# Peptides against a protein of PDB entry 4ASU: the designs that were tried, part 18

Target 1, 270 residues: chain A of PDB entry 4ASU
Amino acid sequence: ATLKDITRRLKSIKNIQKITKSMKMVAAAKYARAERELKPARVYGVGSLALYEKADIKTPEDKKKHLIIGVSSDRGLCGAIHSSVAKQMKSEAANLAAAGKEVKIIGVGDKIRSILHRTHSDQFLVTFKEVGRRPPTFGDASVIALELLNSGYEFDEGSIIFNRFRSVISYKTEEKPIFSLDTISSAESMSIYDDIDADVLRNYQEYSLANIIYYSLKESTTSEQSARMTAMDNASKNASEMIDKLTLTFNRTRQAVITKELIEIISGAA
Target 2, 83 residues: chain B of PDB entry 4ASU
Amino acid sequence: FTFASPTQVFFNSANVRQVDVPTQTGAFGILAAHVPTLQVLRPGLVVVHAEDGTTSKYFVSSGSVTVNADSSVQLLAEEAVTL

## One batch from the design tools (peptide; made by RFdiffusion4, then SolubleMPNN)

Design b1_p9_4_s2 (from b1_p9_4 with P1F L5I)
Fold by OpenDDE base, seed 5:
Structure b1_p9_4_s2 (fold): chain B 270 residues (1-270), chain C 83 residues (1-83), chain A 9 residues (1-9)
Amino acid sequence: as target 1 above (270 residues)
Amino acid sequence: as target 2 above (83 residues)
Amino acid sequence: FPAPIFVPP
């Protein structure tokens, strides 16, 4: 490579390094906010799931309609965040299909559709876009919940798949159950809950769905920002190492050019 | 007893004597060993009676309350403020 | 900030 080629490559990589460093700082700020907002959201979301765990709500095996909600975002450059959710969705969809269940998919965030469109296009009910530019709110979750409930798809049970935040260096793709109103109302285990009006139960279920979606969005966002911060840090380090290597190559090449020019001068003077 | 909004936690697995909640069907007091129930919150006052005899008041907008067979309670408000 | 947008399949 000529000195000019090396210099051009150095300039390009230095520019990439600046971009990745900037993106790391932005991700770090978003992560710090997301982690703070996740604390109450986790208590709230786990509190909503407590009924389903304590009542041991089970869907009868004869019920065939299953909904998968994959939670991610529209934004890339966050490592395996989207692919982890999509992988779990694919696995779950395959297992359910093998069990003779009908599977429909909802994607929260455009990246789910982007990954699954070729293989699962016919199973998609809807995709929600404009996810991940701002922190998710309870209002956003309520909109998603309402659209789901109004979709006309009469699912019996479902799964919400999202990345649970563990630490700045760790997330885990998890699944939580979602149940239809009919499944909850027909569950034998719900008989211990006395004096439940059908309208009350409907409203309760609407809140429950919004609550779990909100929780999943907060977990996903925190995981995503952390993963993006890590990915940008790694990219910045890799760029630094490449700059160092190219700088050494530049210096060696420069010395070789100078030496060659000196030899040419000496040989031409003879 | 757990009482939270999406943005704030007021109680997390705390022991309390009584919680008064505003529901769509009427306000009721949740005592220890209350029968399991599910209710939806109406806008109104939540009163938490601590074991030490202290009382705390909150305004809630909407949400849900769950009383489980294990005497655990989840009060989940969309919005809540301390009074 | 825009709310999530429903995109049909």
Scores: peptide ipSAE 0.044, ipTM 0.932, DockQ to the pose 0.058
Fold by OpenDDE base, seed 2:
Structure b1_p9_4_s2 (fold): chain B 270 residues (1-270), chain C 83 residues (1-83), chain A 9 residues (1-9)
Amino acid sequence: as target 1 above (270 residues)
Amino acid sequence: as target 2 above (83 residues)
Amino acid sequence: FPAPIFVPP
């Protein structure tokens, strides 16, 4: 490579490093906010899931309709965040199909659709876009819940798949159950809950769905911002190492050029 | 006893003596060893009676209350404010 | 800020 080529490459990598450092700072600010907002959201969301865990609600084997909700965002440059959710969605869909269940899919965030549309197009009910520009609100979760309820798809049970935040360096793709009103109403384990009005139970389940979606969005957002921060940090470090290597190469090449020019002067071989 | 909104936690796995909740069917008190139940909240006052005899009041918009067989209670409100 | 946008398959 000529000195000019190395200089151009150095300039390019230095510019990339500036961009990745800037993106790291933006991701760090968004992460700090997301983590703060996740604390109450986790208590709230885990509280909403407590019934399903404690009642050990089982779906009858004759019930065949299963809904998968995959939660991510529209935004890239966050490592394996989207691919992890999509991988688990594919695995779950395949397992359910092998069990003779009908599977439908909802994508929260355009990245889920982008990954799965070609292979699972016939299974998609809806995709939500414009996810991840701002922090998710309970209103956003309510819109998603309402759209699901209005879809006319009569699922028996479902799975919401999202990245649970563990730490700044760790997330885990997890699944939480969603149950239809009919499945909850018919569950033997619900018999201990006395004198529940059908309208009360309907309203309770609609609210619970919004709660679970809200929780999943908050976990996903925190995981995404932490992963983006880490990815941009790693990119910045890799750029730094490449700058150091290219700087050494530049210095060696410069010395070789000077030596060559001196030899040409001495030898008269212009 | 857990009491939270999407944005704020008031109680997290706390022991309390009694919780009075406003439901669509009326206000009722949740005591220790209350029978399992599910209810939807109406706008109104929540009163938490602590074991030390202190009382805390909250206004809630909508939400749910769950009483489980293990005597755990989840009070989830869309909006809640301390009074 | 806009709510999530519904996009049919």
Scores: peptide ipSAE 0.042, ipTM 0.929, DockQ to the pose 0.057
Fold by OpenDDE base, seed 3:
Structure b1_p9_4_s2 (fold): chain B 270 residues (1-270), chain C 83 residues (1-83), chain A 9 residues (1-9)
Amino acid sequence: as target 1 above (270 residues)
Amino acid sequence: as target 2 above (83 residues)
Amino acid sequence: FPAPIFVPP
């Protein structure tokens, strides 16, 4: 490489490092907010799931329609955040198909679609875009829930797959169940719940779905910002190391050029 | 007893004497060992009666309340404010 | 803030 080539590459990497450092700071600020907002969202979301755990709602084995909701975002540069969700979605879809279930997919965030489109295009019902630009709200979750319920796909049960936040350096891809109104209504374990009007149960289920979606979005957002912060930190470090290496190469190349020029002068070949 | 909104937690696995909730089917009091039920909240007043005799009032919007067989209660409001 | 936009498959 010429001195010009090395200099150009150094400039490029330095610019990348500036971008990655800036992105790290932005991700750190968003992470700090997301973590604060996740605390109540966990209590709220886990509270919504309590019925399903306590009632031990089971889908009959003869039921064949399964919905997979993958939760991520539109935004890249966050390590394995999207690929982890997509990997688990693929695994779940394959397992369900092997069990003779019909599987449909909803993607929350365009990255899920981008990863799965080629292999699972026929299984997609809908993809939600513009996810991750702003912190998710309960209103956003309600919109997603409503669109799901109005999709015309009569699923019996489903799985919402998202990254649960563990720490600034750790997330875990997890799955939580979702149930159709019919599955909840027909569950034997629900018989103990008295005075459940059908309209009440419908409305309750709508809230429950919105609640779990909201929770999943909050977990996903916190995980994503944390992962992005880490990824940008690593990218910044890698850029620094590359700058150091290229600087050494530049210095060596510069000395070689000078030596060559001196030899040419001394030899009269200049 | 758990009482939360998406943005705030008021009670988390707390023991309370009674919770009065506004539901679409009517307001009712949740006592210890209340029968299991599912209800949807209407906008209105939630009153929490603590074991120490203190009473706290909250305004809630929409949401849900679950009373489970184990006497656990989840009150989940879309919005809630202390009064 | 705009709600998420859904796109059909």
Scores: peptide ipSAE 0.032, ipTM 0.925, DockQ to the pose 0.058
Fold by OpenDDE base, seed 1:
Structure b1_p9_4_s2 (fold): chain B 270 residues (1-270), chain C 83 residues (1-83), chain A 9 residues (1-9)
Amino acid sequence: as target 1 above (270 residues)
Amino acid sequence: as target 2 above (83 residues)
Amino acid sequence: FPAPIFVPP
């Protein structure tokens, strides 16, 4: 019985190790693509944020509606990627609530909803699920931006929270501001810009929102694939250690069985 | 001057002499001392005049152009191709 | 293009 049980467990863990190794290779391939696609996306996204950073757009204190967009994915087995975003979203939501602001949440990826649903269900406007296992496109970002703008929630200011890629071994959860058209149009700092047609400003804001979302998705995807590769490597190592331990246990148990059988033969108790 | 699409970078923090952009309100040239402005791109030709006198032409589908008070320019196109 | 699927709360 005991040798069979150990053998079955060994087989199971060896199979897990094969799966985790395979997943590591898949994650590595996706990471390599994501990193290549992130290079132009970062230049593009940082360019889109440049206005808001330089104009120092301030939201009046009387404005109470705040939107939090958490960017993640539907996919597990990537370490702390989802929990990091969710933790920062919770912190931001709590700080804003303490300041007397109304907070609404958008989740990009089902994992955000899964983590926050019990505590923040009433604050969720919408959750976006990924259609398939493809890298995010500008079209995807445009759909999210359009849905946000059409949600009917008239936010004044918002925060987009995502994991910024640093290296194959490091990411950082960051926040970038998003502003409503009304907040941008009413900002004193915008007076430096020539008379901007209201339609031009609206179109600019819509495009900018899509750009920022696209950027955040690219950073998030690269961070996630890197973290998944690391997580699968760690899982493979843990499986290896467990295989070694079980192999030792198997050998000891086999010796004990043989010894018992020899004693039974010698004693005539068979 | 930064000019990029979601998938390609053409210029990254480069110094240029002039950029001609196709906007919805008309085509205009952005010079180093241009007043701050925001515009939306229409489909058309972008012409970049480098300091060395080199001229590069691009076709863009849509996007935005931002001229800031610090003379930085961000040209962001949804799609762009070198001509 | 695989568009994000809207999931209502």
Scores: peptide ipSAE 0.025, ipTM 0.914, DockQ to the pose 0.059

Design b1_p9_4_s3 (from b1_p9_4, 3 letters changed)
Fold by OpenDDE base, seed 3:
Structure b1_p9_4_s3 (fold): chain B 270 residues (1-270), chain C 83 residues (1-83), chain A 9 residues (1-9)
Amino acid sequence: as target 1 above (270 residues)
Amino acid sequence: as target 2 above (83 residues)
Amino acid sequence: FPPPVFVPP
């Protein structure tokens, strides 16, 4: 490589390092906020899921329609956040298909669609975009829930797949159940709940769906920001190492050029 | 008893004597060992009666309340404020 | 920022 080539590459990597350092700082700030906002959201979301756990709601085996909701974002540069969700979605879809279930997919965040479009395009009902630019609100979750309910797909049960935050260095892709109104209404275990009007149950279920989506978004956001922070830190370190290596190469190449020029001068070949 | 909004937790797995909730079908008191039920909240007052006799009042917006067979209660409000 | 927007397949 010429000195010019090395210099150009050094400049490029230094610029990348500046960007990655900046992104790390932004991700760190967003992570700190997301983690604070996740604490109450987790209590809230787990509280909403408590019914399904305590009532032991089972979907009848004859029910064939399954909805998979993958939760991520539109934003890249966050390590394996999107691919982890997509991988689990693929695995779940394959398992359900092997069990004779009909599977439809909803993507929260454009990255899921980008990964799954080629292989699962026919299974997608809808994709939500503009996810991850700002912290998710309950209003955002409500919009998603409403659109889901209005999708026209009469699922029996579903799965929401998202990254649960564990720590700044760890997330785990998890699945939580989603049930249709009909599945809940027909569940034998729900007979214990007295005086549930159909309208009340409908409203309850709509609210519950929004709650679960909100929870999943908060977990996903926290996981994403932590992963982005880590990814940008690693990228910055890798860039630093590459800068050091290229700087050494530059110095060696410079000395070689000088030596060559001196030899040419001495030899009269210039 | 768990009482939370998306942004704030008021009670987390607490033991309480009674919770009065505003539901779409009317306000009712949830006592210990209340029958399992599901209700949707209307805007109104939540009153939590602690075992020590203290009472706390909250204004809530929309939401849900779940009373489970194990006597656990989840009160989930979209918005809630201490009064 | 706008809320999430649905995009049909």
Scores: peptide ipSAE 0.056, ipTM 0.928, DockQ to the pose 0.056
Fold by OpenDDE base, seed 5:
Structure b1_p9_4_s3 (fold): chain B 270 residues (1-270), chain C 83 residues (1-83), chain A 9 residues (1-9)
Amino acid sequence: as target 1 above (270 residues)
Amino acid sequence: as target 2 above (83 residues)
Amino acid sequence: FPPPVFVPP
C-alpha cells in the first residue's frame, strides 16, 4: 500500500471512530432515560400479567389461531437486538405450525419485517413503523392494541416476544402470553372472579393488552439503547486499534520510502 | 397491594387495610380477603387506608383493578396523581 | 413525532 492509500484509510477510520463515539453518547443518554422510565413501566406491566399467572389461564388445545407479536424497532446498529427477537419468533412459529396451529405475525418496528419478510411474508398481518425515534408512550401502546383488536384476526391466544432488560450488558428475549377476550371469558379459572360484566371484561382486556404492549416496548427500548451503546463502544475500540496498526504501518512505510529514495540518489538510478 | 401508572409507582406489593376505588359500576372498598373481582376504573378518587391508620388520596383517570384469590390487588391507572 | 405508521404487508 502506498503512503497515500494508508493516509486515506486512516482518515476514513478516524471519521468512523468519531461517528461511533458520537452515537455512543447519544445511546447513553437515551439509555439513562429509558432505564429510569422502565422502573414504573415494569411494575405496571408485571401487574397486568399477574392475572394471567394467578388465574392460570389456559387455552384449549382445540383452539388453533395463534398470534405472535414481535417487539423491536426501526433502528439498526444495536447488536443482536432484532435478530434475537426474530429468532425467537421463527422458533415459536415453527413449533406452533408443527402443533397444527394457524400462526399470524405482527411486527412492532420495521426491522422485524426486514428480517422475516422472505420466509414469513404470508403470515404478517401488520407492521408498525416509526418505532424507536422517541421513547414509547402509553398512547403508542394503545394505538397498537387498538389496531390488533380491530385487525379482524380472531386469535385464540398469542405471544408477545421482546427483549427484557437485565443490565447494561445483558438482555434476555422473553415471551409473554396474550389472550383473546373469548379465551379469558371461557376460562374455568376465571369462575372465581365474581359477577364480571361482559363489557367490564372487554374494557379490562383492552387495558391489559395496552399495558403489556407498553411494558414490552419499555423493556425493548432499554435493552436496545444499552446494546447500541455497547456496540458503538466496541466499534470505537476496534477503530482505535485499527488506527494504531495503520499508524505503525504508515511510519514503517514512510521510513522505507525515505530509504529507497536515498539509495536511488546514491546509486544514481534516479 | 400494587398501585401504579405507566410513569409512576405509588404502592408496590404493600400491605394496606383498605382501598376505595371508583369503578364504572360504582365505588367499592377492597378489604382484606375481598372476593376476587375485575373492574375498570372511572375517573375519580382512590383512597388508600394504610395499616398505621394513614389515609392517602389519589385522583385516577381510567384503568383497571384486579382483586385476586390470594388477596393481592393490582390497581393500574392510565394516569394518577397524589392529592 | 408522528404516530406509528401502519405499513401493509
Scores: peptide ipSAE 0.020, ipTM 0.918, DockQ to the pose 0.054
Fold by OpenDDE base, seed 1:
Structure b1_p9_4_s3 (fold): chain B 270 residues (1-270), chain C 83 residues (1-83), chain A 9 residues (1-9)
Amino acid sequence: as target 1 above (270 residues)
Amino acid sequence: as target 2 above (83 residues)
Amino acid sequence: FPPPVFVPP
């Protein structure tokens, strides 16, 4: 490689390093906020799931309509965040199909659709875009919940798949159940809850859905920002190592050129 | 007893004597070993009576309350403020 | 920022 080629490559990598370093700092700030906001959101979300866990809501085997909600974002450069969710969605969809279930998919964040569109296009009901630019709010979750409920798809059971935050270096893709009003109303375990008006149960289910979506968004966001911070740190380190290697190569090449020029002068070949 | 909003936790698996909640069907008090119930909240006052005799008041906008067979209670409000 | 936007398949 010529000195010019090495210099051009060095300049390019240095620019990439500046970008990745800046992105790391932005991700770190967003992560710190997301982690703080996740603490109450987790208590809130787990509290919303408590009924379904304690009541052991079961979907009858004759019920065939299943909804999968994949939760991620529109934004890349966050390692395996999107692919992990998509992989779990594919696995779940395949298992449900093998069990004779009808599967429909909702993507929260454009990246889910981008990954699954070719293989699962016919199963998509809707994709939500503009996810991940700002921290998710309960209002955002309510909009998603409302759209789902108004979609006209009469699911019996569903699953929300998202990345649960564990630590700055660890997330786990998890699944939480969602149930239709009919499934909840028909559950034998709900008989202990006497005097529940149908309207009350409907409102409860709608609110619960929004709560679970909100929780999943908060877990996903925290996991994503952490993963992005790590990815950008790794990219910055890799760029640094490459800069060091190229700088050494540049120095060696420069000395070789100088030596060659001196030899040409001494030999009279110049 | 768990009482939380999306942004704030007021009680997390705490033991309380009584919780008064504003529901769409009416206000009622949840005592220890209350029968299982599920209700939705209307805008109003939540009053938490702690075992030590301390009473705390909150305003809630909307939400849900669940009393389970295991005597656990989940009070989830969309918005809640201490009064 | 705008709320989530619905995109039909």
Scores: peptide ipSAE 0.035, ipTM 0.918, DockQ to the pose 0.056
Fold by OpenDDE base, seed 4:
Structure b1_p9_4_s3 (fold): chain B 270 residues (1-270), chain C 83 residues (1-83), chain A 9 residues (1-9)
Amino acid sequence: as target 1 above (270 residues)
Amino acid sequence: as target 2 above (83 residues)
Amino acid sequence: FPPPVFVPP
């Protein structure tokens, strides 16, 4: 490589490093906010899931329609965040199909579709875009829930798959159940809940779905921002190492050029 | 007893004497060993009666309340404020 | 057909 080539490459990598450092700072700010907002959201979401855990709601085996909701975002450069969710979705879809279930997929965030569209295009019902630009709100979750409920797909049960935040360096892809109104209303374990009006139960279920979606979005967002921060830090470090290596190469190449020129001068003077 | 909004937690697995909730079917008091129920909140006042006899008041918008067989309660409001 | 895309408001 010529000195010019090395210089050009150095400039390019230095620019990348500036971008990755900037992105790290942005991700760090978003992470700090997301983590703060996750605390109440986790209590809220776990509270909503408590019914399903306590009632041990089971879907009858004759019920075959299953919905998978994968939660991520539209934005890349966050390590394995999207691929982890997609991997879990694929595994779940395969297991359900092997069990003779009909599987449909909803992607929250365009990255899910981007990963799965080739292999699972026929299973997709809808993809929600513009996820991850701003922090998710309960309103956003409610819109998603409403759209799902109005989609005309009468699922019996479902799975919401998202990255649960553990720490700044750790997330875990998890699954939480979602149930249709019919599944809840017909569950034997629900018989202990007396005098529930059908309209009340419907409305309750709408809230439950919105709550779970909201929770999943908050967990996902926190995990994503943390992972992005880490990814950008790693990218910045890798760029730094490459800059150092190229700088050494540049210096060596420069010395070689100088030496060559000196030899030419000496040889031409003879 | 858990009482939260999406953005704020008021009670997290706390022991309380009674919680009065505004539901679409009417306001009711949740006491110890209340029968399991699912209700939807209407805009109104939540009153939490602590074991020490203190009362706290909250305004809630929409949401849900769950009373489970194990006497656990989840009050989940879309919006809630302390009064 | 590609699945429908929804953009939350």
Scores: peptide ipSAE 0.027, ipTM 0.913, DockQ to the pose 0.034

